# Peptides against a protein of PDB entry 3ZOQ: the designs that were tried, part 184

Target 1, 223 residues: chain A of PDB entry 3ZOQ
Amino acid sequence: QLLQDSWWNQLKEEFEKPYYQELREMLKREYAEQTIYPDSRDIFNALHYTSYDDVKVVILGQDPYHGPGQAQGLSFSVKPGVKQPPSLKNIFLELQQDIGCSIPNHGSLVSWAKQGVLLLNTVLTVRRGQANSHKGKGWERLTDRIIDVLSERERPVIFILWGRHAQMKKERIDTSKHFIIESTHPSPFSARNGFFGSRPFSRANAYLEKMGEAPIDWCIKDL

## One batch from the design tools (peptide; made by RFdiffusion4, then SolubleMPNN)

Design b2_p28_1_s1 (from b2_p28_1, 26 letters changed)
Fold by OpenDDE base, seed 1:
Structure b2_p28_1_s1 (fold): chain B 223 residues (1-223), chain A 28 residues (1-28)
Amino acid sequence: as target 1 above (223 residues)
Amino acid sequence: GDFELIEREKEEAEEEKRKEEEKRREEE
């Protein structure tokens, strides 16, 4: 079984569809012939760390980091010992300003994932040095289905949508049940245009409290 | 899974090529 039971029950039909079989065959060739990120065992880490039933918050990314040792199957997250990418640095700056957390000495967001923050990229693989190289190959259809099954869930979800790419997914979200937090992207090119001061972390916790759920401990401990 | 095996086979093939290159350099 590829996924945990809660996700498998929601997604098993997708893995039998022709588009996913074609994606799988493409990925076999890519991993054989090219350097692909993340490691193949880490592709579904977002779903491994956060079960379907445990999802409280979703943070959408585009595709994995394309540098060596960076991607760990979680949006915006990098493996310990890896230099924090500019967008991640800005996320931690906003976290500090929003709720007073210290900036961690690493870039791993695994602690968020374990608390019910689904760190999902819309495309789950990338070729080394080639951003969006696996765009339009089938991942978007699977990740759209992930958004759909979460939108269909009775228990509310908070979607944090940074930038236009993530915000395009808003049409798939039932806003009568689910909460959306939108801002510009944390990228240095856009962060000053609305990401900074957007306070997504405190706003997410305020929604969780209104729902009678435990808030996320967004503060990340040093390793 | 399937991809892990493919990655492993690739790493083994790259290691074999490196060993062959090292051997050629020792024979020169």
Scores: peptide ipSAE 0.053, ipTM 0.492, DockQ to the pose 0.035; fails the geometry check
Fold by OpenDDE base, seed 5:
Structure b2_p28_1_s1 (fold): chain B 223 residues (1-223), chain A 28 residues (1-28)
Amino acid sequence: as target 1 above (223 residues)
Amino acid sequence: GDFELIEREKEEAEEEKRKEEEKRREEE
């Protein structure tokens, strides 16, 4: 079984569809012939760390980091020992300003994922050095279905949508049930235009508290 | 799954190449 039971029950039909079979065959060739990120074992890490039922917050990314050792199957996250990418640095700056967390000495967001923060990229693989190289190959159809089944869930979800790419998914979210936090992207090119000062972390926790749920501990400990 | 096998075979092949290169450097 590719996914844990809670996600498998929601997504099993997708894996039988022709588009996913074609994607799978493409990925077999890509992993054989080229350097692909993340490690194939890590492709579904977002779903492995956060069950369907345990999702409290969703943070959407575009595609994995395309440098050696960076991607770990979680949006914006990098493996320990990897230099923090500029967008991730800005996320931690906003975290510090929003709720007073110290900037961690690493870029792993696994602690968020384990608390119910689904760190989902819309595209789950990339070729080394080639951003968006696996765009339009079938991942978006699967990840759209992930958003759809979360939107259909009765228990509310908080969607954090940074930048236009993530915000395009808003049309798939039932805003009568779910909460959306929107701002510009944390990228250095856009962060000053609304990401900084958007306070997504405290706002997410405020919604969780209103729902009677435990807040996320957003503060990341040093390794 | 299938991807793990492909990556493992690739890693094993890369490690074998590295060992051959190291051995060649020790013989130079």
Scores: peptide ipSAE 0.044, ipTM 0.465, DockQ to the pose 0.034
Fold by OpenDDE base, seed 4:
Structure b2_p28_1_s1 (fold): chain B 223 residues (1-223), chain A 28 residues (1-28)
Amino acid sequence: as target 1 above (223 residues)
Amino acid sequence: GDFELIEREKEEAEEEKRKEEEKRREEE
């Protein structure tokens, strides 16, 4: 099976639907004919690192980074050895100001994913050098279903929604059960308009503590 | 999976092409 059992039980029906079969056939052609990111084995890394039951926090991204060696199947995250993108740098600046973490020497957020932070992009693949090239091809329907099944979960989830694209998903979230942390996007174009000083990390941990759950260790160690 | 196979086949084809190019350079 494509996913671990906890996610497979929630999503198996989606993989049988025509839209996903069409997406799969499109992706076969794309991966055969051109450079696609992330590596095909890494497409579902967000779901591989964080089981359905282990999700504590969700951070929504748009689509993967489209440069060589960057994307690792996790929103905002880059592989070790890759220069931190501007948005990720701003995330680490806010992390430092919010809870005092040092800025790491790498951009991998795998340590968050392993603690129950689902780092989900709404689109899971991209062509090299072509941002949003796989938009509207079927990924959004699958990732909407991921949000839906998390919203349906009895155990509360914290959704961190940076910027308008992520905030459009708020309508799919049962706010009677789940918590939402909203701000402007960490992008240099928007970060000064509300992302900086939004303190999403301490706020997320405050919600986790109120729920009787262990907080996230947001501080990332150097490699 | 299907995509891993495609990537492997590409890597194998690129390696074969590299070997052919290397052989051609040795013959020139």
Scores: peptide ipSAE 0.047, ipTM 0.444, DockQ to the pose 0.031; fails the geometry check
Fold by OpenDDE base, seed 3:
Structure b2_p28_1_s1 (fold): chain B 223 residues (1-223), chain A 28 residues (1-28)
Amino acid sequence: as target 1 above (223 residues)
Amino acid sequence: GDFELIEREKEEAEEEKRKEEEKRREEE
């Protein structure tokens, strides 16, 4: 099966739907004809690292980084050895100001994913050098379903929604059960307008503690 | 899955193309 059991049980029906089959056929052509990111094995890394039941926090991204070696199937995350993108640098700056974490020497957020932070992009693939090139091709329907099944879950989830694109998903989240942390996007163009000082990491942990759950260790160790 | 095979075939084709381009440069 494509996903681990907990996600497969939630999403298996989506993979049989025409939209996903069309997406799959499109992706077959794209991977054959174009350089597509991430590596095909990494497309579902967010779901591989964080099971459906283990999700504590969701951080929504738009689409993968479109440069060589950057995307690793996790929103905002880059493979070790890759220069930190500007938005990720700002995330780490806010992390430092919020809870005192040092700036890591790499950009991998895998340690968050392993703790139950679902690092989900709404679109899971991109053409090299072409941001949003796979927008509107079917990924959004699958990732909307991911949000939906998390919203339907009895155990509360914390959704961190940076910027307008992520915030558009708020309508799919049952705020009677789940918590939302909203701010402007960490992008250099928007970070000073509300992302900095938003303290999403301490706020997320405060919600986790209120729910009787273990907080996330947001501090990333150097590799 | 299917994508892995496609990526592998593409990487092989790109490597073959690079080898052909390198060979052409050596012949120039």
Scores: peptide ipSAE 0.045, ipTM 0.495, DockQ to the pose 0.039

Design b2_p28_1_s3 (from b2_p28_1, 25 letters changed)
Fold by OpenDDE base, seed 2:
Structure b2_p28_1_s3 (fold): chain B 223 residues (1-223), chain A 28 residues (1-28)
Amino acid sequence: as target 1 above (223 residues)
Amino acid sequence: MDLAAIKEEEERERRRREEERRRRELEE
């Protein structure tokens, strides 16, 4: 079985569809012929760390980091020992300003994922040094279905949508049942235009508390 | 609490804050 039972029950029909079979065959060739990120075992880490029923918050990314050792199957997250990318540094600056967390000495967001923060990219693989190289290959259809099944869930979800690419997914989200937190992207090119001061972490926790759910501990401990 | 009720409360609180701000601006 490719996924945990909770996600498998929601997504099993997608894996039988022609588009996903074509994607799978493409990925087999790509991983054999080129350096692809993340590791093939890490592609679905977002779904492995956060079950369908345990999702409290969704943070959408575009595609994985394309540098050596960076991507770990979680949006914005990098493996321990890897230098924090500029967008991730800005996420931690906003986290510090929003709720007073210290800036961690690493870039792993696994602690968020384990608490119910689904760190989902819309495209789950990339070629080394080639951003968006796997765009339009079928991942977007699967990840759209992930958003759809979460939108259909009765238990509310908080969607954090940074930048225009993530915000295009708003049309798939039932805003009568779910919460949306929108701002500009944490990238250095856009962060000063609305990401800084957006306070997504405290706002997410305020929604969770109003729902009678435990808040996320957003503070990341040093390793 | 129902999500609809939360959103209605937030909208009511936003409107109250806007009305209070407008009242202060008119008294100055």
Scores: peptide ipSAE 0.018, ipTM 0.528, DockQ to the pose 0.010
Fold by OpenDDE base, seed 4:
Structure b2_p28_1_s3 (fold): chain B 223 residues (1-223), chain A 28 residues (1-28)
Amino acid sequence: as target 1 above (223 residues)
Amino acid sequence: MDLAAIKEEEERERRRREEERRRRELEE
């Protein structure tokens, strides 16, 4: 099985559709002819670390990091030993200001994923050095379906939507059932315009506590 | 707890924080 049972039950019909078969054949060619990120085994890591039933929080990204060894199949996350990208540094600065966490010596967000934070990119692959190179190839249709099936879930989800691209997905979210935390993007170009001081981590935990759920331990331990 | 009640309470808390921020900006 490509996915864990909880996600497979929600998404199995998408994998049989023509658009996904075309995407799969495109990806086979791309991985054979070009350097593609993340590794093919890591494409669905967001769904591997966080089951459909365990999702508490969703953080939407655009596409994977396009540099060597960076992409981990999780939005904003980088593999251990990789220099933290500027947006991720700003995420940790906001985390420190919001709830007092120390800045970790690595950029892996796997500890969040294991606690029910779905770190989903809207596009799940990229060519080396070519941001958005796999945009409009079919990933957006699958990831839209992931948002849709979470929106249909009875147990509430908290969506963290940084910047305009993520905020465009708000139309797919039942705001009568789910919570939305919106701000500008953590990028150096936008972070000072509303990301800093947005306190997304404490706000997410406040929602979880009001729902009677365990809060996320957002503080990341050093490796 | 009703989700509508949680959202209404959050909106009340957000308004209170905005009012407190405006009050501090007027005192500076």
Scores: peptide ipSAE 0.021, ipTM 0.568, DockQ to the pose 0.011; fails the geometry check
Fold by OpenDDE base, seed 5:
Structure b2_p28_1_s3 (fold): chain B 223 residues (1-223), chain A 28 residues (1-28)
Amino acid sequence: as target 1 above (223 residues)
Amino acid sequence: MDLAAIKEEEERERRRREEERRRRELEE
């Protein structure tokens, strides 16, 4: 079984569809012929760390980091020992200003994922050094289905949508059932235009508390 | 749980904060 039962029950039909079979065959060739990130075993880490039923918050990314050792199958997250990318640094700056968390000495967001923060990229693989190289290859159809099945869930979800790419998914989200937190992207090119001061972490927790849910401990401990 | 009620409360709180801000700006 490719995924844990909760996600498998939601997505099993997608894996039988021609588009996913074509994607899978493409990925087999890409991983054999090229350096692809993340590691093939880490592609679905977002779904592995956070079950369908345990999703409290969704943070959408575009595609994985394309540098050596960076991507670990979680949006915005980097493996321990990897220099924090500029967008991730800005996420931690906003985290500090929002709720007073210290900036961690690493960039792993696994602690968020384990608490029900689905760190989903819309495209789950990338070729080394080539951002968006696997765009339009079938991942978006699968990840759109992930958003759809979460939108259809009765238990509310909080969607954090940073920047235009993530915000394009808003049309797939039932806003009568779910919460949306929108701002500009944490990228240095856009962060000053609305990401900083957006307070997504405290706002997400405020929604969770109002729902009678346990808040996320957003503060990341040093390793 | 009534999400509509939660959103309505949030909007009320937002409006209250905006009104309080406007009041302070006028008193300065």
Scores: peptide ipSAE 0.019, ipTM 0.536, DockQ to the pose 0.010
Fold by OpenDDE base, seed 3:
Structure b2_p28_1_s3 (fold): chain B 223 residues (1-223), chain A 28 residues (1-28)
Amino acid sequence: as target 1 above (223 residues)
Amino acid sequence: MDLAAIKEEEERERRRREEERRRRELEE
């Protein structure tokens, strides 16, 4: 099967739908004819690292980084050895100011994913050098279903929604059961307008503690 | 776990922060 059991049980019906079959055929052509990111084996890494039942926090991104060697199937995350993108640098600056973590010497967020932080992009692939090139091709319907099945879950989830694109998904979230942390986007163009000082990491942990759950260790060790 | 109580507490804290901000803006 494409996914581990807990996600497969939630999403198996989507993979049989015409829209996903069309998306799959499009992706086969794109990967054959162009350089597409991430690697095809890494497309579902967010779901591989964080099971449906283990999700504690969701951080929504738009689409993968479109530069060589950057994307690893996790929102905002870059492979080790890759220069930290501006938005990721601002995330680490806020992390330092919020809870006192040191700025790591790499940009991999895999340690968050392994603790139950679902690092989900709404679009899971991109052409090299062409931001949003796979927008409106079917990924949004699948990732909307991921949000929907998490919203339907009895065990509460914390959704961190940075910027307008992520905040548009709030209508799909049952705010009677789940928690929302909203701010401006960590991009240099918007971070000073409300992302800095938003303290999303300490706020997320405060919710987890109130729920009787273990907090996330947000501090990332150097490699 | 009373999720309703947690959300009510957060809404109270948000209102307090908004009131404190408005107070500072009036004192400047």
Scores: peptide ipSAE 0.020, ipTM 0.578, DockQ to the pose 0.012; fails the geometry check

Design b2_p28_1_s4 (from b2_p28_1, 25 letters changed)
Fold by OpenDDE base, seed 4:
Structure b2_p28_1_s4 (fold): chain B 223 residues (1-223), chain A 28 residues (1-28)
Amino acid sequence: as target 1 above (223 residues)
Amino acid sequence: GDFEAIAAEEEEARRRREEEERRRRLEE
């Protein structure tokens, strides 16, 4: 099957719908004719590393990095050996100021994903050098359903919503059950307008502790 | 992601909120 059992039980009906079949056929053509990121095997890495039941925190991104070797199917994350993008550098600066973590020598957020941080992009593929090239092709309908089934879950989730695009998903989240942490985007163009000093990492852990859950170890070790 | 598009959308949303707040203060 395409996904692990916990996600498959929540999403199996979406994969049978016409919109997803059309998306799949489009992606087959795109991967055959163009350079598409991430690798086709890495598209669902966010769901592979973090099961439906293990989700503690959600961090929403827009679409994957469109440069060679960058995208690994996790929002904001880059493969080891890849230079940290500006937004990711700002995330690590805020992490250092918030909870005292050292800036890692790589940009992989896999350690967060393995602890229950769902690093989800709303669009899961992109053409090389063409940001948002797969916007409006069907991914948003699937990822909206991912947000919906998490919102319907009885066990609370923490949603970290950086910037307007992510914050537009707030209408799909039951705020009577779930917690939301909002700020401006970590981009160099917006980070000084509210992202820096927002302390999303300590705030997320404070909510987890109140819920009787283990906090996230946000500090990333060097490779 | 398109960082420039994200920043532009945030700035537009900020301006709209500031204009709405300013209008409310003038009506009070």
Scores: peptide ipSAE 0.018, ipTM 0.400, DockQ to the pose 0.122
Fold by OpenDDE base, seed 3:
Structure b2_p28_1_s4 (fold): chain B 223 residues (1-223), chain A 28 residues (1-28)
Amino acid sequence: as target 1 above (223 residues)
Amino acid sequence: GDFEAIAAEEEEARRRREEEERRRRLEE
């Protein structure tokens, strides 16, 4: 897939490396032989909606939703008309408690992505009904490089790291110039242990204001 | 997806901490 020029300049060397070529050949077989999510055209939607230079906030997920019609290439986000997954429901509950937003009638986070919120999964594809089925196949190396080039950027970024998997990426982030917001994961199994009341949305906007940047409008309009 | 994978990891980590805490209490 052709990336926007800003991401291409940062990632072009990765696409020429053997690991990515092997990943690409694996994905060709997977998409031909099995049902893979998201649609192949949507794999890089996080990078399509948010250019390298426009990134203000990063929210890390693990891998895409593995159910029909759910994944749209953005972490935690689901296509319009899809029932909100439990973690996403908890994200909207925290959003309401944090800054007073209404719970939207859909689960699309595209409005965040368009404002500079990079909704990045560490693994960008999954087999239908098989969570983590594409773990350790090369995506993590590419997405680590995405984190690295953002960490190297002079203009500060805010990283929202929910749960242990995302927090393991903290070692790649220059905390002398970037901001980190950490809590437990929004899943029903962990949300009550620190996600609820963590106020990531207001905290992110407070950092943006200190930097002289426009805050994110986190409130999602109904469709 | 991310929900199922993270939920399982968080539950396992919780169980391990509870077991470690229980062990410490029995050794006191």
Scores: peptide ipSAE 0.024, ipTM 0.528, DockQ to the pose 0.109
Fold by OpenDDE base, seed 5:
Structure b2_p28_1_s4 (fold): chain B 223 residues (1-223), chain A 28 residues (1-28)
Amino acid sequence: as target 1 above (223 residues)
Amino acid sequence: GDFEAIAAEEEEARRRREEEERRRRLEE
């Protein structure tokens, strides 16, 4: 099985569809002929770290980082030892302002994923140095289905939607059951227009508490 | 990923909204 049992039960039908088979064949060629990120073993890390049933929060990204050693299959996250990208730095600045967390010496968000924060990109692969190079190749259909099956879940989910790209997915979310936290993107170009001061971390925890769930420990320890 | 494109699109959308609001206020 490609995925944990809980996700497999939700997504097994997608993997049998022609679009996914075509995507898979495309990816085989891409990984053979070019440098693709993340490592092929890490493509589904968001689903590996956070089971379907354990999802509490979703944070949507666009596509993986396209630099060497950066992407680890989690939105906004970078492998330890990698310089924090500007958007991630701003995420940590907001985290500090929102709930008082120290800025970590690394950019790995694995600790969030392990607590039920689904760090999902809409596109799960990228060519080296070519942002959005795998856009429109079939990933969006799969990741839309991931959003759909979460929206259909009876247990509420909190969706954190930074920027327009993520917010376009709002139409797929049943807002009668699920909570949405929206702001501008953490990018330096948009962060001052509403991301800073949006307090997504404390707001997410406030919703979790209202649901009778354990809050997320958003504070990341140094490595 | 390169989020510059997302940020640019968001800034453009913001500007358009501001222009539309300004237009509405001028037409009142």
Scores: peptide ipSAE 0.020, ipTM 0.442, DockQ to the pose 0.100
Fold by OpenDDE base, seed 2:
Structure b2_p28_1_s4 (fold): chain B 223 residues (1-223), chain A 28 residues (1-28)
Amino acid sequence: as target 1 above (223 residues)
Amino acid sequence: GDFEAIAAEEEEARRRREEEERRRRLEE
C-alpha cells in the first residue's frame, strides 16, 4: 500500500481513477528524464507522518521547493542543513512573536507533522528550478479530495490558510465543524500585510484546548 | 517554489483591489 491504512481507506478510490493513473505515468517519465523534487519516496511524507485520524491542524502550501536537497515532502519544510527559505524564516519570526519560541538552527517541520500537523502542498512534485512545473497535472484533484475527506470527518480540524491560493480551498471546508485561521502569506512580499501578528500558533492551540485535545508543541529544538 | 509564485499572485491581486477601490471612490 502507498499509504497507511487510515489514509488508504479515505483515498483508495482516487488512486483507481484515470486522472491519477495519468499523473502516475507522467511522474514516471518526469523522474526518469529530469530532476524532480522531492525524492519519489518522500512525495507522500505529509500523509506518512500524519495519519487521517491524527490530523489536528492542516497547513496548506502550493508546491515543493525546487532547489537541490530542499524539499522534504512537507509544506514549507526543508531538510536539516538547508538554508531556511524567506517564507520559512518569517514563519519562525511569527512563531517567536506569537508564543516565544526560539528560531531553530534548521528548517525541518517534521516535529509538527508527528504531532498531527498535516503539512500539505496542493501540488506534491516540481521540476528542478521550475516553480509550478507540475501544476494542473492531477495533484490538485487528489489534494482537493484530501481536504474533502478531512472536511467530512466528524472530529474537528483546524485549517491554517496562508495567502490567496490556500484560501481558495475554504469553499471545501465545512465551517460548521472545522476552524479556519486565515492571513496573508508568510512571503516577504505579503507578510507585513497581515501574516505578522496573525498569531496562528496560539490560535490553533486555543481551539485544540477548547475541543479537549492536546495542544501542539510548536517550538522546534535545534539539531 | 511556493515563495515566488504565491508572492506574485498576491501582489497582482492587491494591485487589482487597490485599482477597483480607487475606481469606486472616483465614481462616488
Scores: peptide ipSAE 0.026, ipTM 0.557, DockQ to the pose 0.128

